# Peptides against a protein of PDB entry 5TUV, part 21

Target 1, 107 residues: chain A of PDB entry 5TUV
Amino acid sequence: KEVIDRLRYLKAEIEDLELKERELDQQKLWLQQSIKNVMDDSINNRFSYVTHEDICNCFNGDTLLAIQAPSGTQLEVPIPEMGQNGQKKYQINLKSHSGPIHVLLIN
Target 2, 107 residues: chain B of PDB entry 5TUV
Amino acid sequence: AQECQNLEVERQRRLERIKQKQSQLQELILQQIAFKNLVQRNRHAEQQASRPPPPNSVIHLPFIIVNTSKKTVIDCSISNDKFEYLFNFDNTFEIHDDIEVLKRMGM

## One batch from the design tools (peptide; made by RFdiffusion4, then SolubleMPNN)

Design b1_p10_4_s2 (from b1_p10_4, 3 letters changed)
Fold by OpenDDE base, seed 2:
Structure b1_p10_4_s2 (fold): chain B 107 residues (1-107), chain C 107 residues (1-107), chain A 10 residues (1-10)
Amino acid sequence: as target 1 above (107 residues)
Amino acid sequence: as target 2 above (107 residues)
Amino acid sequence: TWKFGETYTL
């Protein structure tokens, strides 16, 4: 009886958790779409920027590159490998499909 | 007994996934709030200045920030259409997305 | 956090 009752309880709880997880998945989808809609709004898009000062306030002491690219741009950061000259290759690859990429040096 | 233990493990697994999804939803909400705050800030600033910022003084979303030592040598190869960029560094770097920057800005 | 060996979408 006790084991059977415990099994029944656990199965019922798991079923409830499955429903909760599906609810959260739907909420995530809704929020993602909401964010997209907010960012795609013409007024919001016009004011969706940061300044050099903003960046400098967030980081200090190093060389900073600001890379602006369209949504959907692919960013590849390969694992560093040894180059022909015996130096590790540190690389960033960017590929846009919808517009140009812009780079600013921040210092 | 073994079946009960298996279901308890499954229950715990689902509880952890639910917790993670709840955290992700909270982050999405914060992202949306941060973006709205950014837009509001910029609208107010431009209203007070009675002009938009200079075109090359701002970084439009989406963007990334690459942080590297001042001693790092950076080479950049650009496609003719500026859709593809290849950055080569002689040392390591850090990458930060616009979401993290907005958080650091206190948005 | 960004990691080496991964591909991201902006």
Scores: peptide ipSAE 0.464, ipTM 0.895, DockQ to the pose 0.899
Fold by OpenDDE base, seed 4:
Order: sequence, then C-alpha cells, then structure tokens
Structure b1_p10_4_s2 (fold): chain B 107 residues (1-107), chain C 107 residues (1-107), chain A 10 residues (1-10)
Amino acid sequence: as target 1 above (107 residues)
Amino acid sequence: as target 2 above (107 residues)
Amino acid sequence: TWKFGETYTL
C-alpha cells in the first residue's frame, strides 16, 4: 500500500512538473519575441548604443576592439593552432549576411 | 521499490531542468531590463545635450568586445564589401558580448 | 565570454 501510494504520488507530481516545464518553455518563447520586438523598435534602435567611456569603464589596461555587426553575423573562434614558424595562431572569423561589419579601436 | 526509485530520479531530473529554465528566463528578463535602461539613459543624455553623439563615438548593438594585451599584434583581412573579416592575433584574447558589457555597466 | 573552438551568432 505504501509503495503504491508513493508511486501514485510521484506520477502525479511528474505530470505537474511536465506542465510547469511546458509553461516555462512558452514563457521563454514569448519573452524572446518580446525582446526582439523591443530591440527592433525604431526609437529603441536609435538609442541602442554604448560609448567608448562605457567600454573603458568595463575593461582596464588592454587593447580593446569593438566589433559591431548585424544580427545574425557568424562569429568563429577556432582553437589556436601552431603556425608555420612555430607560433600559435589566434583567429577570429566574422561573416555577415545582412550588412557591413564595423570595427573600432577603443584604446 | 525499483520503479519508485526510477520515478524519484526522473522527478529530480525534471526539477533540475525546471530550475535551469527558471534561471534562463530570469536572465532574459534581466537582459530586457538592461536594454531598456540603456535606451532610457541614452535618450536622457541626448535630451540634455540637445544633440546625438557623433556616429564614430558610439558602438551600436549588437557588438562584441575583443580584449587583448597591448603587446598583441593584430592583423585584419577585410572583404571588399566588409561582410567578411579575418583577424589574426599573435597572442590570446578574450571576447565579451554586449549582454556582458551591459551587465558590467550596471544596466 | 566566448570560448575557443566554438561558433557563435550575434
């Protein structure tokens, strides 16, 4: 009886958890769409920027490159490999499909 | 007993997934708030200045920040249409997305 | 922060 009751309880709880998980999935989807809509709004888009000062305040002491690219741009950062002269190669590959990429040296 | 244990394991797995999804949802909410705060800040700043910032003084979203040593040599190959970029570094670097930057800015 | 060996979309 105890085992049977425990099984019934666990099954019922799992069903409730399944419903909760689906609810969260729907909320995530809704929120993602909401964020997209907010970012794509013409007024918001006009003001969707940071300054050089903002970046400098977030990072110290190093060379900073800001790379602005359209949404959907592909960013590839391959594993460093040894070059022909025995030096490691560090690379960033960018490919945009919808517009030009802009690079700014911050410091 | 074994069936009960199996269901308890499943229950725990689902609870962990739900916890992860709740965390991800919270992150999305914070991203939306951060973006709205950024827009509000910039709108207010431009209103006070009575002018927009110079185009080359700001970094528009979406963007990434590449952080590397000041001693790092950076070479860049660019396509004619600026849709493709290849960066070569002689040393390691870090990449940070705009979301992380907004967090660091306290948005 | 991005990791080496991965591909991302902006």
Scores: peptide ipSAE 0.468, ipTM 0.899, DockQ to the pose 0.941
Fold by OpenDDE base, seed 3:
Structure b1_p10_4_s2 (fold): chain B 107 residues (1-107), chain C 107 residues (1-107), chain A 10 residues (1-10)
Amino acid sequence: as target 1 above (107 residues)
Amino acid sequence: as target 2 above (107 residues)
Amino acid sequence: TWKFGETYTL
């Protein structure tokens, strides 16, 4: 009897969790579209930037590269492998399909 | 007993997915807020200055920040159209997206 | 959040 009651309880709870998960999925889609609309607005786009000072305040002591690329640009960071000289190769590969990439050395 | 155990595993799996989705939604909300705050800041700043910032003094979204040691040697290969960039580092690096930068800025 | 061996889209 206890096992049967537990099974019934678990099945009902799982059903409720399924509903909750679907609700969250819909909320995500709505919010993603909202963000897209805000970012694509012409006025917002004009002012969607940070300054060198902003970046320097967030990071210090190291070499900082700022890489600006259009939305949809592919960024590949392969697993480091040994190079011909016996040193690990660390790489970043960027490929844009819609516009140029810009790189700034911050410090 | 076995069925009960199977359902408990499924229940836990769904609970974890829901938790992850809730966290993702919170992050999206924060992203939207941060972006709006950034735009407002920049609009106000340009209004006070009565001019836009110099073109090479700002970093437009979307962007990434690459952080590496000052000792790291960086080689960059650029395509003629600047659509493709290949970076080679002799040591490891960190990559921070614009979302993280906005968080660090307190937006 | 950033990891080696992954592909990201800006």
Scores: peptide ipSAE 0.472, ipTM 0.897, DockQ to the pose 0.882
Fold by OpenDDE base, seed 1:
Structure b1_p10_4_s2 (fold): chain B 107 residues (1-107), chain C 107 residues (1-107), chain A 10 residues (1-10)
Amino acid sequence: as target 1 above (107 residues)
Amino acid sequence: as target 2 above (107 residues)
Amino acid sequence: TWKFGETYTL
């Protein structure tokens, strides 16, 4: 195949791929909005929970803490560094803006 | 020609990006399905029990699960405005989001 | 599983 024909073919294919990528971007946005709508529905929100049994079935052998916080809560997990006492600092920082944070010990 | 090679590289890069976006879209679809299945399960369970579960027996979304050794000492500090929480651990831990939990539950 | 050194949003 001549170089000119190959160039034209590749340019046309790239244009088609650009259209496909934009289509996927749009689909993602629509789906994200759909998920938000489903989760924000009053009936769905009432039943949007898991049980202690559910968590215990997913994990075993360790201490399990469940931390429930409002949507939008910021979670920071700093890189462990040596503290003043020679102990590494393992921390979780939570910042809520819209409501309380609840902590449950599962096992 | 060099121009053809450059366009082939661009084509391949776009194809890979499209593949990644398709995968991300599928994950979002699965998340939505998992959530709907969770809601359906809970509605059915409460109908059979003719009552909601006790308030402290369930974990409402959104939440995270912190998994650590049973030997780990955990301390929690709350800010004056109660919007900021600091968890201190004397050893490492793992964090799992609610999406991962729903996956492990088979929702 | 989340990694250390990152910030997340619930």
Scores: peptide ipSAE 0.471, ipTM 0.900, DockQ to the pose 0.947

Design b1_p10_4_s3 (from b1_p10_4, 3 letters changed)
Fold by OpenDDE base, seed 4:
Structure b1_p10_4_s3 (fold): chain B 107 residues (1-107), chain C 107 residues (1-107), chain A 10 residues (1-10)
Amino acid sequence: as target 1 above (107 residues)
Amino acid sequence: as target 2 above (107 residues)
Amino acid sequence: MWKYGETYTL
């Protein structure tokens, strides 16, 4: 009886957890769509920017590049490998499909 | 007994997965709030200035920030249409997305 | 966040 009762309890709890997980999945989808809609709004899009000062306040002491690219741009960072001269290669590859990429030197 | 143990393991796995999904959902909520706060800040600032910022003084979303040592040599190859960029660094770098920047800005 | 060897979408 004790084992059977425990089994029933666990199965019922797992069922409830399944429902909760599906609820969270749906909420995520709704929120993702909401974020997209907010960002795509013409007024919000007009004001969706940061300043050089904002970036400098967040980071200091190093060279900072700001790379602005259209949504959907692919960013690839290959695993560093040894070059022909024995130095490791550090690379960033960017590929846009919808518009030009813009690079700004911040400091 | 073994079935109970198996279900206990499954229960725990589901609980952890739900916890992760809850955390991800909270992050999305914070992202939306941060973006809305950014837009509000910029709208207010432009209203006070009675003009938009100069085009080259701001970084539009989406963007990434690349930071590296001031001694790092950076080479950039750009396609004719500026849709493809290849960056070469002679040393390590860090990449930060716009979401992280907004967090650092306190949005 | 990012890591080497992966491709991300902006």
Scores: peptide ipSAE 0.526, ipTM 0.898, DockQ to the pose 0.862
Fold by OpenDDE base, seed 2:
Structure b1_p10_4_s3 (fold): chain B 107 residues (1-107), chain C 107 residues (1-107), chain A 10 residues (1-10)
Amino acid sequence: as target 1 above (107 residues)
Amino acid sequence: as target 2 above (107 residues)
Amino acid sequence: MWKYGETYTL
């Protein structure tokens, strides 16, 4: 009796949680589209940038490269493998489909 | 009894997924706010200066920041159309996206 | 966060 009642309760709760999860999924899609719309707006796009100073303030020391690329650009970071000289290969591969990639040396 | 236990495990699994999705939504909201704040900052700055920044002095979104030691040797191979880039490093590096940069900027 | 062996989209 108690077990049956508990089972019924749990099944009902799980059903409610499924509905909640679907609601959150829809909200995520809506928000992602909203962000895209905001970023694609001509006025917002014009002012969608950071400065060298901004970057320098966020990171200390070392060498900083800023790589600007169009939305949709693919970034690949392969697993390091040993090179010809016995050194591991550390690589970044970028492929754009919609425009050129721009690289800036910050420091 | 066993079925009850199985459903309790499933319930907990779903609750955790829901919590994660709620957190992801909050992050997306913060990203959108940060972007809007960036746009407002830049718009105001350009209005005060009565001119846009020099073209090569800013990094337009989307972008990534690559951080590596000053001792790291970096080689870059570029396609003729500048749509494909291959970076080779002789040591490790870190990659940070524009979202993280905006967070570090306090946007 | 990024990791080796994966492909990301900007």
Scores: peptide ipSAE 0.516, ipTM 0.894, DockQ to the pose 0.857
Fold by OpenDDE base, seed 3:
Structure b1_p10_4_s3 (fold): chain B 107 residues (1-107), chain C 107 residues (1-107), chain A 10 residues (1-10)
Amino acid sequence: as target 1 above (107 residues)
Amino acid sequence: as target 2 above (107 residues)
Amino acid sequence: MWKYGETYTL
């Protein structure tokens, strides 16, 4: 009887968790659309940038490349493998379908 | 007993998914807030300066920051239309998206 | 936030 009661309790709890998960899924979709609308607004788009100073304040002591690309650009970071000269290949591949990519050396 | 254990596993699985989704939702909220703060900052700054920043002095969203040692040799191959970029590094690097940068900026 | 061997969309 105790096992049966535990089973009933667990089944009921799982149903409640399913409802909670669906609620979170809907909230995510709503928020994603909201973010898209805000970013696509013409005024917001005009002012959606950071400065060199902003970047320099966030990072220190290394070479910094800023890569600006259109939304939808594909970024591929292959698993490092040994190259022809015995050196591991560390690589970034970028492919845009809607506009040019811009690269800035920050420091 | 076995059925009870199976349901306990399922319950835990759902709880973990819910926790992850709650965290992701919170991050999206913070992203939207950070973006709005960025836009407001830039609008105010340009109003005070009575001009937009020079074109090559800012980095427009979306962007990534690539961070690597100053000793790292970087080779970049670019397509004629600048739609495709291939970066080769002789050592490891880190990639930071615009979301992380905005967080570091305190937006 | 990023991993080797994966493809991301900006």
Scores: peptide ipSAE 0.522, ipTM 0.896, DockQ to the pose 0.860
Fold by OpenDDE base, seed 1:
Parts: structure tokens; C-alpha cells; sequence
Structure b1_p10_4_s3 (fold): chain B 107 residues (1-107), chain C 107 residues (1-107), chain A 10 residues (1-10)
């Protein structure tokens, strides 16, 4: 009887957890759509930028490149492999489909 | 009973997934708040200056920041269609997305 | 920081 009662309790709790998980999944989808809408708003888009000073305050002492590209641009960072000259290749590959890519030297 | 133990394991697994989803949801909320704060800051700044910033003085979202040593040699190659960019580095680098930058800015 | 060997979307 005790085991049966425990089984019933656990099954009921798991069912409740399934409902909670689905609720969180739905909330995530709604929030993601909300973020997209906010960022795509014409006024917000006009002011969606950071300054050189902002970047410099976040980093120090090194060369900083800012690469701005359209949403949806693909970024590939290959595993460094030895090149023909005996040096490892450190690369970034960008593929845009919607517009130009802009590069700025910050520091 | 073995069945109770199996359900306890499943219960724990579901609880951990729920915890992870709650954390992910919180991060999305913070991202949205950070973006809204950025927009508000920039709107206020432009109002005070009575003009927008110079075109090459800001980095529009979405963007990435590439951080590397000042000694690193960087080469950039652009495809014929202007949609593909290849960056070559002679040493290691770090990549930071705009979300991380906004966090570092305290937005 | 992003990892080598992966593809990301901006």
C-alpha cells in the first residue's frame, strides 16, 4: 500500500512537471518573439548601437575589431590546423545573405 | 521498489531541465532589458547633443568583437560577391558577441 | 567567448 501510494504520488508529480516544462517552453517562444519585435522596431533599430568608448571600456590592451553584419549572417570559426608554411591557421569566415559586412578597428 | 526508483530518477531529470529552462528564460529577459536600456541611453545622448553620432563612430547591432594581441597580424579577404569575408590571423583570438558586450557595459 | 569548430549565426 505504501509503495502504491508513492507510485501514484510520483506519477502525479511527473505529470505536473511535464505541464510546467511545456509552460516554460511556451514562455521562451513568446519572449523570443518579443525580443525580435523590439529589435525590429524602426525607432529602436535607429538607436541600436554601441560606441568606440563603450567597447574600449569593456576591453583593454589588445587589438579590437568590430564586425557588424546583417542578422542571419553565418560565422564559422574553423579548428586551427597547420598550414603549408608550418603555421597554424586561425580564421574567421563570414557569410552574409542580406547585406554588407562592416569592419571597424576600435583599438 | 524498482519502479519507484525509476520514477525518482525521471523526476530529478525533469526538475533539472526545468531549472535550466528557468535560467535560460531569465537570461533572455536580461537581454531584452539590456537592449531597451541601450536604446534609451542613445536616444537621450542624441537629444542632448542635438545630433546623431558620426557614422563611423558607432557599431550597429548585431555585431561581434574580435580581440587579439597587438602583435597579431590580421588579413582580410573579401569574395567577389562581397558577401563572404575571410579573416586570417597569425595567432589566437577571442570572439565576443553583442550580448556579452552589453553585459560588460552594465546595460 | 565562442569555440573553434562551430558555426554561429548573428
Amino acid sequence: as target 1 above (107 residues)
Amino acid sequence: as target 2 above (107 residues)
Amino acid sequence: MWKYGETYTL
Scores: peptide ipSAE 0.523, ipTM 0.898, DockQ to the pose 0.949

Design b1_p10_4_s4 (from b1_p10_4, 3 letters changed)
Fold by OpenDDE base, seed 1:
Structure b1_p10_4_s4 (fold): chain B 107 residues (1-107), chain C 107 residues (1-107), chain A 10 residues (1-10)
Amino acid sequence: as target 1 above (107 residues)
Amino acid sequence: as target 2 above (107 residues)
Amino acid sequence: SWKYGETYTL
Protein backbone atom coordinates (compact mmCIF):
# COMPACT_ATOMS: atom_id res chain seq x y z
CA LYS B 1 0.00 0.00 0.00
CA GLU B 2 1.31 3.42 -0.95
CA VAL B 3 2.46 5.76 1.81
CA ILE B 4 -0.14 8.37 0.91
CA ASP B 5 -2.95 5.84 1.13
CA ARG B 6 -1.64 4.53 4.45
CA LEU B 7 -1.47 8.05 5.87
CA ARG B 8 -5.03 8.79 4.82
CA TYR B 9 -6.22 5.53 6.35
CA LEU B 10 -4.45 6.14 9.66
CA LYS B 11 -5.73 9.71 9.91
CA ALA B 12 -9.29 8.55 9.26
CA GLU B 13 -8.99 5.80 11.88
CA ILE B 14 -7.59 8.22 14.46
CA GLU B 15 -10.53 10.52 13.81
CA ASP B 16 -12.92 7.63 14.43
CA LEU B 17 -11.08 6.77 17.66
CA GLU B 18 -11.40 10.37 18.81
CA LEU B 19 -15.15 10.15 18.34
CA LYS B 20 -15.27 6.85 20.23
CA GLU B 21 -13.27 8.30 23.12
CA ARG B 22 -15.61 11.27 23.40
CA GLU B 23 -18.56 8.88 23.36
CA LEU B 24 -17.09 6.91 26.26
CA ASP B 25 -16.41 10.11 28.19
CA GLN B 26 -20.04 11.12 27.79
CA GLN B 27 -21.27 7.67 28.82
CA LYS B 28 -19.13 7.83 31.96
CA LEU B 29 -20.60 11.20 32.92
CA TRP B 30 -24.14 9.96 32.40
CA LEU B 31 -23.51 6.80 34.40
CA GLN B 32 -21.92 8.73 37.25
CA GLN B 33 -24.95 10.97 37.42
CA SER B 34 -27.21 7.93 37.32
CA ILE B 35 -25.37 6.35 40.24
CA LYS B 36 -25.70 9.56 42.26
CA ASN B 37 -29.41 9.71 41.54
CA VAL B 38 -29.91 6.08 42.57
CA MET B 39 -27.98 6.49 45.81
CA ASP B 40 -29.70 9.78 46.68
CA ASP B 41 -33.17 8.31 46.24
CA SER B 42 -34.95 8.34 49.60
CA ILE B 43 -36.02 4.69 49.44
CA ASN B 44 -32.62 3.46 48.30
CA ASN B 45 -30.87 5.57 50.93
CA ARG B 46 -33.01 3.97 53.64
CA PHE B 47 -31.73 0.52 52.65
CA SER B 48 -28.14 1.45 51.77
CA TYR B 49 -26.41 -0.47 54.56
CA VAL B 50 -24.44 -3.62 55.32
CA THR B 51 -24.56 -5.74 58.48
CA HIS B 52 -21.88 -6.86 60.90
CA GLU B 53 -22.31 -10.35 59.48
CA ASP B 54 -21.64 -9.05 55.98
CA ILE B 55 -18.34 -7.54 57.11
CA CYS B 56 -17.32 -10.60 59.11
CA ASN B 57 -17.92 -12.77 56.06
CA CYS B 58 -15.58 -10.56 54.04
CA PHE B 59 -12.76 -10.42 56.59
CA ASN B 60 -11.38 -12.61 59.38
CA GLY B 61 -8.57 -12.89 61.86
CA ASP B 62 -8.10 -9.21 62.66
CA THR B 63 -9.69 -6.22 64.34
CA LEU B 64 -12.26 -4.62 62.06
CA LEU B 65 -13.41 -1.02 62.42
CA ALA B 66 -16.22 0.41 60.36
CA ILE B 67 -16.11 4.17 59.86
CA GLN B 68 -19.26 5.74 58.46
CA ALA B 69 -19.10 9.37 57.38
CA PRO B 70 -21.06 11.74 55.17
CA SER B 71 -20.44 11.75 51.46
CA GLY B 72 -17.64 14.14 50.61
CA THR B 73 -15.65 13.44 53.77
CA GLN B 74 -11.92 13.68 53.15
CA LEU B 75 -9.69 10.77 54.13
CA GLU B 76 -5.94 11.23 54.52
CA VAL B 77 -3.54 8.37 55.09
CA PRO B 78 -0.09 9.86 55.66
CA ILE B 79 3.04 7.96 54.75
CA PRO B 80 4.27 6.33 57.97
CA GLU B 81 7.17 8.28 59.43
CA MET B 82 9.21 7.93 62.59
CA GLY B 83 7.79 9.79 65.53
CA GLN B 84 9.68 11.61 68.26
CA ASN B 85 9.54 8.50 70.44
CA GLY B 86 11.04 6.33 67.73
CA GLN B 87 7.70 4.76 66.80
CA LYS B 88 6.38 5.00 63.26
CA LYS B 89 3.19 7.01 62.95
CA TYR B 90 0.34 5.07 61.43
CA GLN B 91 -2.55 7.47 61.07
CA ILE B 92 -5.91 8.08 59.46
CA ASN B 93 -7.15 11.66 59.24
CA LEU B 94 -10.80 12.30 58.49
CA LYS B 95 -12.40 15.65 57.81
CA SER B 96 -16.18 15.88 57.53
CA HIS B 97 -18.01 18.98 56.38
CA SER B 98 -21.65 18.02 56.59
CA GLY B 99 -22.20 15.70 59.53
CA PRO B 100 -20.90 13.36 62.20
CA ILE B 101 -18.56 10.44 61.76
CA HIS B 102 -19.56 7.13 63.36
CA VAL B 103 -17.16 4.38 64.35
CA LEU B 104 -18.21 0.76 64.92
CA LEU B 105 -16.14 -2.12 66.22
CA ILE B 106 -17.10 -5.19 64.23
CA ASN B 107 -15.04 -7.87 66.02
CA ALA C 1 7.59 6.43 6.36
CA GLN C 2 8.35 8.12 9.67
CA GLU C 3 5.02 9.93 9.54
CA CYS C 4 3.18 6.61 9.25
CA GLN C 5 5.08 5.29 12.25
CA ASN C 6 4.20 8.37 14.29
CA LEU C 7 0.52 8.00 13.48
CA GLU C 8 0.64 4.29 14.29
CA VAL C 9 2.03 5.11 17.74
CA GLU C 10 -0.70 7.68 18.27
CA ARG C 11 -3.31 5.17 17.12
CA GLN C 12 -2.05 2.62 19.62
CA ARG C 13 -2.08 5.15 22.48
CA ARG C 14 -5.68 6.05 21.69
CA LEU C 15 -6.71 2.40 21.51
CA GLU C 16 -5.19 1.80 24.93
CA ARG C 17 -6.99 4.81 26.44
CA ILE C 18 -10.26 3.59 24.95
CA LYS C 19 -9.70 0.15 26.44
CA GLN C 20 -9.03 1.68 29.85
CA LYS C 21 -12.14 3.85 29.64
CA GLN C 22 -14.25 0.86 28.64
CA SER C 23 -12.95 -1.04 31.67
CA GLN C 24 -13.69 1.88 33.99
CA LEU C 25 -17.20 2.14 32.59
CA GLN C 26 -17.82 -1.55 33.24
CA GLU C 27 -16.65 -1.14 36.84
CA LEU C 28 -19.13 1.70 37.35
CA ILE C 29 -21.91 -0.44 35.92
CA LEU C 30 -21.02 -3.25 38.31
CA GLN C 31 -21.00 -0.80 41.23
CA GLN C 32 -24.49 0.39 40.35
CA ILE C 33 -25.74 -3.18 40.04
CA ALA C 34 -24.16 -4.14 43.36
CA PHE C 35 -25.82 -1.22 45.11
CA LYS C 36 -29.23 -2.05 43.65
CA ASN C 37 -28.83 -5.67 44.71
CA LEU C 38 -27.90 -4.55 48.23
CA VAL C 39 -31.00 -2.39 48.49
CA GLN C 40 -33.20 -5.21 47.21
CA ARG C 41 -31.71 -7.68 49.70
CA ASN C 42 -32.24 -5.34 52.63
CA ARG C 43 -35.80 -4.46 51.64
CA HIS C 44 -36.68 -8.13 51.40
CA ALA C 45 -35.03 -8.94 54.72
CA GLU C 46 -36.84 -6.16 56.56
CA GLN C 47 -40.16 -7.20 55.02
CA GLN C 48 -39.67 -10.75 56.27
CA ALA C 49 -38.65 -9.56 59.74
CA SER C 50 -41.47 -6.98 59.77
CA ARG C 51 -39.05 -4.47 61.31
CA PRO C 52 -35.84 -2.59 60.56
CA PRO C 53 -32.57 -3.85 62.02
CA PRO C 54 -31.32 -2.38 65.30
CA PRO C 55 -29.59 0.99 64.71
CA ASN C 56 -26.13 -0.11 65.81
CA SER C 57 -26.22 -3.43 63.98
CA VAL C 58 -25.81 -1.96 60.50
CA ILE C 59 -23.31 0.25 58.71
CA HIS C 60 -24.73 2.87 56.38
CA LEU C 61 -23.01 3.89 53.18
CA PRO C 62 -20.62 5.50 52.59
CA PHE C 63 -18.13 3.79 54.88
CA ILE C 64 -14.65 2.37 55.06
CA ILE C 65 -13.37 -0.73 56.81
CA VAL C 66 -10.09 -0.57 58.70
CA ASN C 67 -8.41 -3.93 59.19
CA THR C 68 -5.52 -4.31 61.63
CA SER C 69 -3.97 -6.91 63.93
CA LYS C 70 -5.82 -7.71 67.13
CA LYS C 71 -2.65 -6.64 68.92
CA THR C 72 -2.73 -3.17 67.37
CA VAL C 73 -3.54 -0.36 69.78
CA ILE C 74 -5.96 2.15 68.32
CA ASP C 75 -6.52 5.68 69.58
CA CYS C 76 -9.10 8.14 68.28
CA SER C 77 -8.99 11.91 68.75
CA ILE C 78 -11.75 14.30 67.78
CA SER C 79 -11.25 17.98 66.98
CA ASN C 80 -12.99 20.72 68.91
CA ASP C 81 -15.41 21.32 66.06
CA LYS C 82 -15.98 17.55 65.84
CA PHE C 83 -15.44 17.61 62.08
CA GLU C 84 -11.93 16.19 62.19
CA TYR C 85 -10.99 12.74 63.45
CA LEU C 86 -7.50 11.41 63.99
CA PHE C 87 -6.92 7.68 64.37
CA ASN C 88 -3.55 6.57 65.68
CA PHE C 89 -2.30 3.01 65.30
CA ASP C 90 0.85 1.53 66.77
CA ASN C 91 1.16 -0.78 63.76
CA THR C 92 0.14 -1.13 60.11
CA PHE C 93 -3.44 -1.30 58.90
CA GLU C 94 -5.44 -1.81 55.72
CA ILE C 95 -8.32 0.30 54.42
CA HIS C 96 -11.14 -1.07 52.28
CA ASP C 97 -13.93 1.04 50.79
CA ASP C 98 -17.60 0.13 50.63
CA ILE C 99 -17.30 -0.71 46.93
CA GLU C 100 -14.76 -3.43 47.66
CA VAL C 101 -16.93 -4.77 50.47
CA LEU C 102 -19.93 -5.06 48.16
CA LYS C 103 -17.74 -6.94 45.69
CA ARG C 104 -16.59 -9.35 48.39
CA MET C 105 -20.21 -9.85 49.44
CA GLY C 106 -21.01 -10.98 45.91
CA MET C 107 -23.56 -8.23 45.31
CA SER A 1 -6.84 -1.68 49.66
CA TRP A 2 -5.94 1.99 49.75
CA LYS A 3 -2.35 3.16 49.84
CA TYR A 4 -0.43 5.42 52.15
CA GLY A 5 0.30 8.96 51.06
CA GLU A 6 -2.96 9.50 49.23
CA THR A 7 -6.09 11.50 49.92
CA TYR A 8 -9.49 9.95 49.32
CA THR A 9 -13.10 11.11 49.32
CA LEU A 10 -15.94 9.02 50.72
Scores: peptide ipSAE 0.535, ipTM 0.901, DockQ to the pose 0.946
Fold by OpenDDE base, seed 2:
Structure b1_p10_4_s4 (fold): chain B 107 residues (1-107), chain C 107 residues (1-107), chain A 10 residues (1-10)
Amino acid sequence: as target 1 above (107 residues)
Amino acid sequence: as target 2 above (107 residues)
Amino acid sequence: SWKYGETYTL
């Protein structure tokens, strides 16, 4: 019947899509490792920086803080909650495990 | 049939996931290209200047940019080893990662 | 892109 044929077709297509998805997952892993290798290269690492001018050209009108931290540093931005003084708490928590954190005021 | 409809829904679900993964792969490629372009730019600039930039004039990757109003009061608590930072703001802020910055720079 | 209530890794 037409229904049986349609079911067979759909099942076959889903199987093909599963294979495609696994292929993409492997490609993602490969690319992530490639990026890591490129960034960890000694020469690339030496030149992996932006300037104050670069940042100022990207943003305007407000206070800009640049926070540099080692790879793997954890950044937590809690949901704003009401403080004791009746003001909402806007907070950023940073925790590094491999080195110091550096903060620069850009403007 | 109901089974046919269920499989069609599943097929569409998988197609959307595949599309998303393809987009993510493209973004990773762009990130790698942007980084390589940044390195090339900086190498060329330092060669032309015959010197590296001043130590406190550049922001090394990885980093984040915090953008907030000039009226915002910012308090920072730092651990002794500078591995932990707590930022308190009296108003809202925006956070941008280095990937976004490189995009805005046109890398 | 960064949202409240989430933890990110640099």
Scores: peptide ipSAE 0.531, ipTM 0.899, DockQ to the pose 0.899
Fold by OpenDDE base, seed 3:
Structure b1_p10_4_s4 (fold): chain B 107 residues (1-107), chain C 107 residues (1-107), chain A 10 residues (1-10)
Amino acid sequence: as target 1 above (107 residues)
Amino acid sequence: as target 2 above (107 residues)
Amino acid sequence: SWKYGETYTL
């Protein structure tokens, strides 16, 4: 009897969790669209930037590259593999399909 | 008993997914807030200066920040149209997206 | 939150 009652309880709880998960999925879609609309607004787009000072305040002591690219640009970071010289290769590959990529050395 | 165990596993699986989705939603909300704050900051700053910043003094979204040691040798290959960039590093690096930068800025 | 071996979209 205890097992049967536990099974019934678990089944009911799982059903409630399914509903909750679907609710969260819908909320995510709504919020993603909202963010897109805000970022695509002409006025917001005009002011959607950070300064060199902003970046320097966030990071220090190392070489900092800022890479600006159009939305939709593909960024690939391969798993490091040994090169011909016996040293691991660390790479970043960027491919844009809609516009040029810009690179700035911050420090 | 076996059915009970199976449902317990399923229950836990769904609970973890829900937790992850809730966290993702919170991050999206923070992203939108941070972006709006950034835009407001920049609009106010340009109003005070009565001019936009110089073109190469700002980094437009979307962007990434690559952080590596000052000792790291960086080689960059660029396509003629600047649509493709290949970076080679002789050591490890870190990549930070614009979302993380805005967080660090306190937006 | 980047990871090696993954592809990201800006």
Scores: peptide ipSAE 0.541, ipTM 0.900, DockQ to the pose 0.910
Fold by OpenDDE base, seed 4:
Structure b1_p10_4_s4 (fold): chain B 107 residues (1-107), chain C 107 residues (1-107), chain A 10 residues (1-10)
Amino acid sequence: as target 1 above (107 residues)
Amino acid sequence: as target 2 above (107 residues)
Amino acid sequence: SWKYGETYTL
């Protein structure tokens, strides 16, 4: 009886958890769409930027490149491999499909 | 007993997934708030200055920040239409997305 | 955020 009761309880709880998980999935989808809509708004888009000062305040001492690219741009960072002269190669590959990429040297 | 144990394992797995999804949802909420705060800040700043910032003085979203040593040599190959970029570094670098930058800015 | 060997979308 105890085992049977425990089984019933666990099954019922799992069903409730399934419902909760589906609810969270729907909320995520809704919020993702909401974020997209907010970012795509013409007024918000006009003001969706950071300054050089903002970046400098976030990072110290090193060379900083800012790379601005359209949404959907693909960023590839290959695993470093040994080059021809025994030098490791560190690379960043960017491919945009909807517009040009812009690079700024911050410091 | 074995069935009960199996269901308890399943219950725990689902609880962990729900916890992860709740965390991800919270991150999305924070991203939306950060973006809205950024827009608000910039709107207010431009209103006070009575002009927009110069085009080359700001970095529009979406963007990434590449951080590397000042001693790092950086080479860049660019397509004619600027849709494709290949960066070569002779040393390690770090990449930070705009979301992380907004967090560091306290947005 | 990033990791070597992966592809990301902006």
Scores: peptide ipSAE 0.536, ipTM 0.901, DockQ to the pose 0.908

